# Peptides against a protein of PDB entry 6PSE: the designs that were tried, part 155

Target 1, 78 residues: chain A of PDB entry 6PSE
Amino acid sequence: PSEEEEYARLVMEAQPEWLRAEVKRLSHELAETTREKIQAAEYGLAVLEEKHQLKLQFEELEVDYEAIRSEMEQLKEA

## One batch from the design tools (peptide; made by RFdiffusion4, then SolubleMPNN)

Design b2_p30_5_s1 (from b2_p30_5, 12 letters changed)
Fold by OpenDDE base, seed 5:
Structure b2_p30_5_s1 (fold): chain B 78 residues (1-78), chain C 78 residues (1-78), chain A 30 residues (1-30)
Amino acid sequence: as target 1 above (78 residues)
Amino acid sequence: as target 1 above (78 residues)
Amino acid sequence: AEVARLREENARLKAEADKLLAELKEKLAE
């Protein structure tokens, strides 16, 4: 019998004590998984904020670069 | 009584049929939460990759900026 | 049968999620 069949049989034939234990186990795993999901989301948010700040810095540098480039072009044309 | 206390009492006093149904419910919620955790992780990774690419572009622009700045300084000093 | 299927699926999904989270954490630490 496969592990799946064994587990299915266990759930179907289980006594209340085992079923209560399984409810507790699943509740615990659900809680842990939920915390991990939240953590992953928080990490994603943090990186998004970092990316946003970097984007602002990049755009500022682009402006400064174009300013110097334009000044350089003017000097070369004069 | 709080909902938590009521739930705890229900789990303790429940018949096997209810407990089996609760196992199924929790298993389903766990599966869904796990998928959501994966999605959150994938999102975070995608943002990291985008940030990394942006960082490379920023560094390239920074090099170009310094090159022009240096050239400009040399021209002004001459 | 449904519970058994969900258990196995959840185990697989958890392993995948754990891997991705580990990668994410590593990259964030850099």
Scores: peptide ipSAE 0.146, ipTM 0.800, DockQ to the pose 0.964
Fold by OpenDDE base, seed 1:
Structure b2_p30_5_s1 (fold): chain B 78 residues (1-78), chain C 78 residues (1-78), chain A 30 residues (1-30)
Amino acid sequence: as target 1 above (78 residues)
Amino acid sequence: as target 1 above (78 residues)
Amino acid sequence: AEVARLREENARLKAEADKLLAELKEKLAE
């Protein structure tokens, strides 16, 4: 039998003690996975903030670049 | 009693039928939470890629900016 | 059968999620 079939059989035939243990195990895994999901979301948010800050810096640099470019163009034309 | 205490009691006193149902429920919730975790991770990775591309653009602009700045400085000093 | 299927699916999904999270963490650390 496949592991899946064996597990299914186990769940169906298990005594309450095993089932309680399984509930506990699954609850633990669910809690852990939930924490990891939260962490992943937090990371995503952090990166978004970093990207936003970088974008602001980029825009500032663009302004400065254009200013210098324009000044240089004026100097070259004079 | 708290909900947690009530749940704990339920798990301890429940019949196998309820416990099997709880295993099923928890398995389902775990699956859903896991999918959500994956989605969060994928989103974070996408944002990271965007940030990386933006950083490359920023660095390119910095190079261009310094080149123009240097040239302008030379022109002003001449 | 459904519980067993869900368990297997969860295991697969968890592995994938863990991989992605690991990659994310690595990139964030850089």
Scores: peptide ipSAE 0.190, ipTM 0.810, DockQ to the pose 0.953
Fold by OpenDDE base, seed 3:
Formats: sequence, structure tokens, C-alpha cells
Structure b2_p30_5_s1 (fold): chain B 78 residues (1-78), chain C 78 residues (1-78), chain A 30 residues (1-30)
Amino acid sequence: as target 1 above (78 residues)
Amino acid sequence: as target 1 above (78 residues)
Amino acid sequence: AEVARLREENARLKAEADKLLAELKEKLAE
């Protein structure tokens, strides 16, 4: 029998003690998976903040670059 | 009683039919939460890629900025 | 049968999620 068929049989034929243990196991796995989902979201938010700070620095550098480019153009035309 | 205490009582006193239904419910919630964890991870990876591309653009602009700054300094010293 | 299918699907999805999270952690450390 496949592992799936064996598991299905266990659930259908199980005594209450086994079923309670399975509820406990699944509850634990659900809690862990939920924590991992939260952690993944927190990482995404941290990177988003870093990207935002980098974008601000990039925009500041663009302004400085255009200022120097314009000044240099004026010096070359004089 | 708290909802947690009531739930604990239900699990301890439940018949096998209720426990099998609870195993099915928890399995479904675990599957959904796992998909949501994947989505959170995929979002984080997408943001990281965007940040990486922005960093490359920033570094390229820094090189161009230093080149113009150096050329302008040479023009002012001549 | 449905519980067994969901368990197998969850195991597959968990493995994929774990891989993506590992990649995310690695890239975040770069």
C-alpha cells in the first residue's frame, strides 16, 4: 500500500489516543509553519526598507551628478 | 473557561468522529498556511532582486559621478 | 483519503517553501 493509503487507514481505524496525538502533532506543525510565514514576511519588510533607503541615496546622487554635469558643461562653454 | 481550555476539553473528551474531522481541518489549514509561507518567501525574493538591481545602478552612477568629478577638478586646476 | 492527499501535498509544499526560505536567507546575507 502507498504511504497515503496507509495513513488514510490509520486515521479511519485509529483509537482516540492516536487521533489526539495526531491533532497535537498537526497543531505543532501549523504553529511552526505560521512562525516561518511570519519570519519570511519580516525578512521581506526588512529588505523593502533597505531598498527604500538605497533609492533615497540613489536619488540624492542623481541630483549631485546632474549638478556637477551642468557645472562642467558651463565651464567647457566659457 | 478560556477558549483554549474549552478546546483542550473538546480534544480530550471528543469521540473518534470529531477527532478525525479535526485532523482533516488541521491538515487543510496547514496546507493553506504552507502556501502562504511560500508566497511570503517569493515576495521577499522579488524585493531582494529589485534591491540588487538598484544597487548595481547605484554603483554604476557612483563610477560615472567620480569620473565627472575628477574631470571637473582637472579643468579647474588647468 | 482526502487527509492523506493533503498530508502528501503539504509535505511537497513544505519542501518547496523551505527551499525558497533558504534562498531568501542566503540572498539577504549578501
Scores: peptide ipSAE 0.148, ipTM 0.799, DockQ to the pose 0.941; fails the geometry check
Fold by OpenDDE base, seed 4:
Structure b2_p30_5_s1 (fold): chain B 78 residues (1-78), chain C 78 residues (1-78), chain A 30 residues (1-30)
Amino acid sequence: as target 1 above (78 residues)
Amino acid sequence: as target 1 above (78 residues)
Amino acid sequence: AEVARLREENARLKAEADKLLAELKEKLAE
């Protein structure tokens, strides 16, 4: 039998004391996994903000670069 | 009684059938939360990769900008 | 008491996580 089938059998045949312990265990695991999900989301948001700031800096540099490039081109055409 | 106290009483006094149902519910929520955690991590990774590519482009532009700036400065000093 | 506390905590954490994931998805679409 698969581990899932064995677990299902345990749940079906379990006494109340085991079931209460399992409810507690699963509640703890759910809390932990939920915290990890939050951390993953927060990390993604932080990186996204960093990317946004970098994009703004890139766009500013592009403007400055094109200004100098244009001035240089005009000087070379004179 | 608070909802918490009522829930605690339910867990303590519950029949095996209710406890089995609660185990099933919590198992399902744990599975869903785990999938969502993975999805959040995948999103964070994708954004990180995009930020990295943008950073490379920014660094390349900085090099080009400094080259033109230096050339322009030399021309103005002559 | 512990299980009841965990249930409430999990509900709160789930709501927060769902909000953050929604924000992340929205920002990724921009």
Scores: peptide ipSAE 0.209, ipTM 0.816, DockQ to the pose 0.964; fails the geometry check

Design b2_p30_5_s2 (from b2_p30_5, 15 letters changed)
Fold by OpenDDE base, seed 4:
Structure b2_p30_5_s2 (fold): chain B 78 residues (1-78), chain C 78 residues (1-78), chain A 30 residues (1-30)
Amino acid sequence: as target 1 above (78 residues)
Amino acid sequence: as target 1 above (78 residues)
Amino acid sequence: DEVERLLAEIAEERARADELLAELKAKLAE
C-alpha cells in the first residue's frame, strides 16, 4: 500500500491518544507553514519595493541621458 | 470561555470520530497553506527576476550616460 | 494550552498572510 493509504488506515484505526497527538502535530506544521508563507510574501513585497525604487531611478536617468544625447546630436549635426 | 479554550476542551474530551474529522480538517488546511506558500514564493521569484533585468538595464544606461557626459564635458572645457 | 496557543497564532498569522498576499498581488503590475 502507498504511504497515503497506510496513513489513512492509521487514522481510521487510531485511539484517541494518538489522534490528539496527531492534531497537535498537524497544528505545529500548519503554524510553521503559515509563518513560511508570511515570510515569502514579505520577501516578495520587499523586492517589489526595491524594483519600484530602481524603476524611478531608471526613469530619471533616462531623462538626463536623452537630454545630453539630444544636445550632443545637435552639436554633431551643426 | 474563549473559542480557543472551548476548542482545547473539545480536543481533550472528543470521541475518535470527531478527532478523525479534525485530523482531516487540519490536513486540508495544511495542504492549502502549503499551496499558498508556494504561490507566494513564485510571485517573489518573478519580481526578483524582473528587478534583476531592470538592474542590468539601469547599469547599461549608466555606462552610456557617463560616456556621453564625459564627452560633452570635454567639449565644453576645450 | 499549547493547542490553544497554536490555534490563536495560526488564526492571526493566516489573516496577516492573506493581507500580505493580497498586497503583493495588487502591486505585481508595478
Scores: peptide ipSAE 0.130, ipTM 0.789, DockQ to the pose 0.882
Fold by OpenDDE base, seed 1:
Structure b2_p30_5_s2 (fold): chain B 78 residues (1-78), chain C 78 residues (1-78), chain A 30 residues (1-30)
Amino acid sequence: as target 1 above (78 residues)
Amino acid sequence: as target 1 above (78 residues)
Amino acid sequence: DEVERLLAEIAEERARADELLAELKAKLAE
């Protein structure tokens, strides 16, 4: 039997002591995975904020660039 | 008693049938939470790629801006 | 067995998630 089949059989045939231990194990894994999910979400949020700030900076630079470009163009045409 | 204390008592006093059901429940929740974690990570990576492209555009504009700024400064000083 | 199948799936998904999170963390730290 595969390890998976053995595990499945164990779950079905296990005594309460093993099952309680398994519930405990799964609970800890769920808690850990939940923390990791939160961390992943926080990373995503941080990147979004960084992108947003960069976009604002880009837009500000575009305005400044167009102002200077326009002034320069006027000077060259005069 | 707190909910945690009540749950702990339930696990300790539960019959095998309930414990097996709890193992199944926790497994499903763990799977769902894991998928959500993956989704959050993938989303973060996508946003990072977008931010990277924006940064490249910003750097190009910054180079052009400094070139024009420098030229303008030279013209004003002359 | 459903539990067995789920646990196997979770293990694979967790491994993939760990890779993605590691990559995300590395890129975010740049």
Scores: peptide ipSAE 0.124, ipTM 0.784, DockQ to the pose 0.941
Fold by OpenDDE base, seed 5:
Structure b2_p30_5_s2 (fold): chain B 78 residues (1-78), chain C 78 residues (1-78), chain A 30 residues (1-30)
Amino acid sequence: as target 1 above (78 residues)
Amino acid sequence: as target 1 above (78 residues)
Amino acid sequence: DEVERLLAEIAEERARADELLAELKAKLAE
């Protein structure tokens, strides 16, 4: 019998004491998984903010670059 | 009584049929939460990759900017 | 049957999630 079949049989035949313990176990795992999901989301948000700040810096540099490029072009044309 | 206290009482006093149903419910919620955790992680990774590409572009622009800045400085000093 | 299938799914998904989160955490630390 597979572990899955054994588990299914256990759930079907289990006494209330085991079932209560299983409810408790699953509740604990659900809580942990929920915390991990939140953590993953927080990481994603942090990286998103970093990317946003980097994008702002990039755009600022583009402006500065174009300013110098334009000035250089004017000097070369004169 | 709080909902938590009521739930705890229900678990303690519940018949096997209810407990089995609760095991199934919690298993389902755990599966869903796990999928959501995976999705959050995948999102974070995608944002990281985007940030990395942006950083490379930024660094390339910095090099180009410094080249023009240096050339401009040389022209002004001459 | 449903419980068995869900348990198998949970186990596989948890493993994958752990790997992805580990990778994410590692990259964030860089």
Scores: peptide ipSAE 0.124, ipTM 0.784, DockQ to the pose 0.930
Fold by OpenDDE base, seed 3:
Structure b2_p30_5_s2 (fold): chain B 78 residues (1-78), chain C 78 residues (1-78), chain A 30 residues (1-30)
Amino acid sequence: as target 1 above (78 residues)
Amino acid sequence: as target 1 above (78 residues)
Amino acid sequence: DEVERLLAEIAEERARADELLAELKAKLAE
């Protein structure tokens, strides 16, 4: 039998003590998975903030670059 | 009693039929939470890629900016 | 069996999630 079939049989034939233990196990795994989901979301938010700061710096540099380019063009034409 | 205490009592006093239903419920919630964790991770990876591309563009602009700045300095000193 | 199908789905999704999270953590460390 496959592990899945064996597990299904175990659940169907199990005594209350085993079923309670399984509820506890699944609850623990659910809590852990929920924590990992939250952690992944927090990482994404941190990267979003970093990207936002970098974008602001990039936009500032673009302004400075265009200013210098314009000044240089004026100097070359004079 | 707290909801947690009530739930704990329910698990302890429940018949096998209820416990099997609870195992099924928790399995479903675990599957759903796992999918949500994957989605959160995929989102974080997408943001990281966007940040990386922006960083490359920023570095290219820095090089161009320094080149123009240096040329302008030479023109002003000449 | 619905439970068997759910368990198989959970196992596959958990493996994929772990890989994606590992990649995310690695890239965040860069």
Scores: peptide ipSAE 0.124, ipTM 0.784, DockQ to the pose 0.910

Design b2_p30_5_s4 (from b2_p30_5, 11 letters changed)
Fold by OpenDDE base, seed 3:
Structure b2_p30_5_s4 (fold): chain B 78 residues (1-78), chain C 78 residues (1-78), chain A 30 residues (1-30)
Amino acid sequence: as target 1 above (78 residues)
Amino acid sequence: as target 1 above (78 residues)
Amino acid sequence: DEVERLREEIAKEREEAEKLLAELKEKLAE
């Protein structure tokens, strides 16, 4: 039998001791995956903050650019 | 008793039918948590792409700004 | 068995998540 078929039979026919061990194993994997999910969310938040800081810098440069552009345009029209 | 102590006692004293149901429940929760982790990673990648596009726009504006700034500086020095 | 099917699904999803996280980490380091 394949390992998958053997496992399926164990889940269906296992004694309480094996099933308790499997509950413990799955609980551990769930806890690890939950920590990894939190880490993934933290990465997303970090990128979002970096984008926000870049946006602030872009808006500041845009204000400075428009100020110089306007002054240059006024000089050309005079 | 705490919820954790009550759960531990339940796992320890449970019949195989309950334990099999718990294995199934934990497997489903693990799958859901894994999908949520993937979604968080995909969100981070999407924001990263947005940041990249904003960076390209910032660099383009910076080139235009330096061109006008340099022209203005040359006019002031003449 | 539904539990085995779920385990295989979880394993595939975890592999995909690991690849996405690795890509994200690489791009953040650039």
Scores: peptide ipSAE 0.095, ipTM 0.770, DockQ to the pose 0.870; fails the geometry check
Fold by OpenDDE base, seed 4:
Structure b2_p30_5_s4 (fold): chain B 78 residues (1-78), chain C 78 residues (1-78), chain A 30 residues (1-30)
Amino acid sequence: as target 1 above (78 residues)
Amino acid sequence: as target 1 above (78 residues)
Amino acid sequence: DEVERLREEIAKEREEAEKLLAELKEKLAE
């Protein structure tokens, strides 16, 4: 039997006291995991925002670089 | 009573059939939430790697920019 | 036995996720 089938069998044969305990355990783990998921998403968003800001800075520097390069080229050709 | 207190009471008074269904539901939600958490973390890491590469490119461009800026400043002062 | 197996699987997945999150947090702090 698959792990899922065996677990299902255990749940079916379990006493109410065990089932209540399992509900409590799973509820707690779900709450914690949900919090961790939110945290993971927040971290991902933070990194994305940082990357975006860096990209803007990079693009600005590229513009400035090309401006200076062009000016210098003109000076060298004069 | 709080929603939590009401839920706790429900679990305490519930029949085994309801408890089994709740265990199944919570197990499924926990598995899904765990997967989502992992995916969020993986996404964050991927973006972080992209940001790192962009930072390296930015630093390289900054070096080149400063070199040209310095050369141009020398030409203007001569 | 199967309950324990599933619990172990969930625990393993959580541990992996926690490691990834910790790594991400560390790298973000750099």
Scores: peptide ipSAE 0.098, ipTM 0.770, DockQ to the pose 0.704; fails the geometry check
Fold by OpenDDE base, seed 1:
Structure b2_p30_5_s4 (fold): chain B 78 residues (1-78), chain C 78 residues (1-78), chain A 30 residues (1-30)
Amino acid sequence: as target 1 above (78 residues)
Amino acid sequence: as target 1 above (78 residues)
Amino acid sequence: DEVERLREEIAKEREEAEKLLAELKEKLAE
């Protein structure tokens, strides 16, 4: 039998004391995992915002660079 | 009593059938939440890599820009 | 054994997720 089937059997045959302990364990793990999921999402959002700001700065620098490059090229051709 | 205290009492007084159903529910939610956490983390890492590559490109452009800016400034001062 | 195997599987997935989150946190702090 698969691990899932064996776990399902264990849950079905378990005494109330074990089941209560398992509910408590799973509730704790779910709470922690939920908090970590939220944290992961918040980190991802923060990185996206930082990347967006960097992209704007990069695009601004590209405009300035092309302006100076073009001016320099014109001076070298004269 | 708080919702947490009421839930704790419910778990303690619940019949095995309810406890088994709760274990099943919590196991499912934990599995889903864990997967979502991993997905959020992987997405964040991907965005970080994109930001890192953009930062390298930005720094390279800054070097090139400063080189041209300096040359242009020297020409204007002569 | 099977409950332990499922617990181990969940624990491994959580550990992997925690490592990824730790890496994200470290890189964001730099």
Scores: peptide ipSAE 0.098, ipTM 0.770, DockQ to the pose 0.694; fails the geometry check
Fold by OpenDDE base, seed 2:
Structure b2_p30_5_s4 (fold): chain B 78 residues (1-78), chain C 78 residues (1-78), chain A 30 residues (1-30)
Amino acid sequence: as target 1 above (78 residues)
Amino acid sequence: as target 1 above (78 residues)
Amino acid sequence: DEVERLREEIAKEREEAEKLLAELKEKLAE
């Protein structure tokens, strides 16, 4: 049987005391994991925002670079 | 009583059938939340790598820009 | 044994996620 099937069987055969303990354990782990998930999402968002700002700066610099490049090219052709 | 206190009381007074159902529910939610946490972390790392690559490109462009700017400035002074 | 296996699997997944989060946090500080 799969681990899931065995766990399911254990849960079915478990005493109430074990089940209560398991509910408590799972609730605690779920709460922690939920907080960690939120934190992960917040970190990801922060990086996205930083990347976005950097991209804007890059695009601005590209415009400035192309302007100077074009001016330089014109000067060299004259 | 807080929702947490009410929940704790429910768990203590619950029948095995309810407890089994709750274990199943919490297990499922924990598994899903864990996967979502991992996915969020992986996504953040991917974006971070993209940001890093963009930063390298930006720095390279800055070097090129300053080179042309300096050359242009010299030409204008001569 | 099966419950313990499932607990271990969940723990492993959590540990992996924690490592990834830690790495992300460190890199965000750069």
Scores: peptide ipSAE 0.099, ipTM 0.770, DockQ to the pose 0.674; fails the geometry check

Design b2_p30_6_s1 (from b2_p30_6, 13 letters changed)
Fold by OpenDDE base, seed 5:
Structure b2_p30_6_s1 (fold): chain B 78 residues (1-78), chain C 78 residues (1-78), chain A 30 residues (1-30)
Amino acid sequence: as target 1 above (78 residues)
Amino acid sequence: as target 1 above (78 residues)
Amino acid sequence: MEMLELILKIAREENNPELAKRAEELMKRA
């Protein structure tokens, strides 16, 4: 039997005291996991925002670089 | 009474059938929340890697830019 | 982006309007 099937059987055969304890356990784990999920989402968004800002800075630098490169190239050709 | 206190009372007074249903509900929500947490973490890692690569490219461009800028500045001073 | 969609989903599920707003702003800029 799979672990899920065994767990399902346990739940069906469990006494109320065990069931109450399991509800408490699961509620706690759900709360913690939910917090961690939110934290992961917030962290991911922060990184995306940072990446976007970095990309903009990179693009600005590329423009400046190309301007100077072009000027230098013109000077070398003269 | 807070919602938590009311819920706690409900759990203590609940019949086994309700408790089993609640265990099932919480287990399902926990599984889904866990999956979403993991997915968010994986995406966050991917974005971090992309950001890191972009940062390296930016730093390389900065070096190249400063080299050309310095050369151009020297030419202007001459 | 799939990640932004997930973040928006999470923000909505958890009633976090600030997170949702930031995600939406980034989606508009991207």
Scores: peptide ipSAE 0.465, ipTM 0.864, DockQ to the pose 0.960
Fold by OpenDDE base, seed 4:
Structure b2_p30_6_s1 (fold): chain B 78 residues (1-78), chain C 78 residues (1-78), chain A 30 residues (1-30)
Amino acid sequence: as target 1 above (78 residues)
Amino acid sequence: as target 1 above (78 residues)
Amino acid sequence: MEMLELILKIAREENNPELAKRAEELMKRA
């Protein structure tokens, strides 16, 4: 049997004391995992915001670079 | 009483059938929350890699820009 | 973007309006 099937059997055959302990355990793990999920989302958003700012800076620099490059090219061809 | 205290009381007074259902519910929520956490982490890593590549490109462009800017400045001062 | 949609989903699930607001603002600017 799979671990899932074995666990399901355990839950079905368990005494109330075990079940209460399992609810407590799962509640704790869920709370921790939820916190970690939120933290992952917050970190992901921060990186996206940083990437966006960097992209804007890059695009601005590209415009400035092309302006100077074009001017320089014109001077070289004259 | 807080929601946490009320929930704790509910768990202590609950029948085995309710406890089994609660274990099942919590297990399901934990699995889903874990999946979302992992997915958020994977996306975060991908964005970090993209940001890193963009940063390298930006730094390269800065070097090129400063080279042309310096050359142009020298020409204007001559 | 798919990641922003996930972040918005998480923000709504966890009732985090600040996270949702920041994600929405970024989606508007991107």
Scores: peptide ipSAE 0.465, ipTM 0.863, DockQ to the pose 0.950
Fold by OpenDDE base, seed 3:
Structure b2_p30_6_s1 (fold): chain B 78 residues (1-78), chain C 78 residues (1-78), chain A 30 residues (1-30)
Amino acid sequence: as target 1 above (78 residues)
Amino acid sequence: as target 1 above (78 residues)
Amino acid sequence: MEMLELILKIAREENNPELAKRAEELMKRA
């Protein structure tokens, strides 16, 4: 809170030249942060999609495994 | 002129009161965007960890499946 | 999932309809 108050004071007392520079700085940081946010969302979605595909493959393998297990049980009991 | 050029002109010609308001606006947007970026990154990491665990389970099941398949093959050939 | 909700939010904020569509499709399938 003290840092925020100090920054607020700086902005309030700043000259136009400093304010213009600050607008430029913040605009640049916002643009970069926005890009990174989008990238994080895209990567997150890609991983979710991959996880979903893997889940489907896992469930399919479980079915196949139980089928073979059942067949093997039948062979052993015969 | 491009929107970027028009905005640049606006900033250069703006009065201190407008500039202070713009700094406040940009700071707010940056804070929100940063929060969302971090949250997206955290979620992405969580999903990566879940995917990794699922991958390990899948690989374990593959090993078990091949073991039963091999045993069943031996039973059928005997 | 909270993640999909966030992705959808980001997609809307950034006017990325492709990202939104993919997230929605995954949400329906999951």
Scores: peptide ipSAE 0.467, ipTM 0.864, DockQ to the pose 0.950
Fold by OpenDDE base, seed 1:
Structure b2_p30_6_s1 (fold): chain B 78 residues (1-78), chain C 78 residues (1-78), chain A 30 residues (1-30)
Amino acid sequence: as target 1 above (78 residues)
Amino acid sequence: as target 1 above (78 residues)
Amino acid sequence: MEMLELILKIAREENNPELAKRAEELMKRA
């Protein structure tokens, strides 16, 4: 049997005291995992915002670079 | 009483059938929350790597831009 | 972006309107 099937059997055969302890354990793990999920989402969003700002700065610099390159090419051809 | 205190009381007074259902519910929510946490972490890492590569490209373009700007300034002064 | 969709989902699930607003603003700009 899989670990999942063995766990399911354990839950079905468990006494109320074990079940209450398991509810407490799972509630605690869910609360911690939820906090970590939120933290991961907040961090991910911050990095996305930073990447977006950097991309805008990069695109602005590309425009300025091409302007100077074009002007330089015109001066060299004259 | 707080919702947490009321929930704790419910768990203490609950029948085994309710407790088994609650273990199943919490196990399902924990699995889903864990999956979302891991996915958020993986996406965050990917975006961080993309941001790092973009930063390197930006720094390279800044060097090239300053080189052309300096050359252009020298040509205008001659 | 799939990541922004996930962030919005998480914000809604956890009733975090600040996180949701920031994600929506970024989606409009990108």
Scores: peptide ipSAE 0.467, ipTM 0.863, DockQ to the pose 0.953

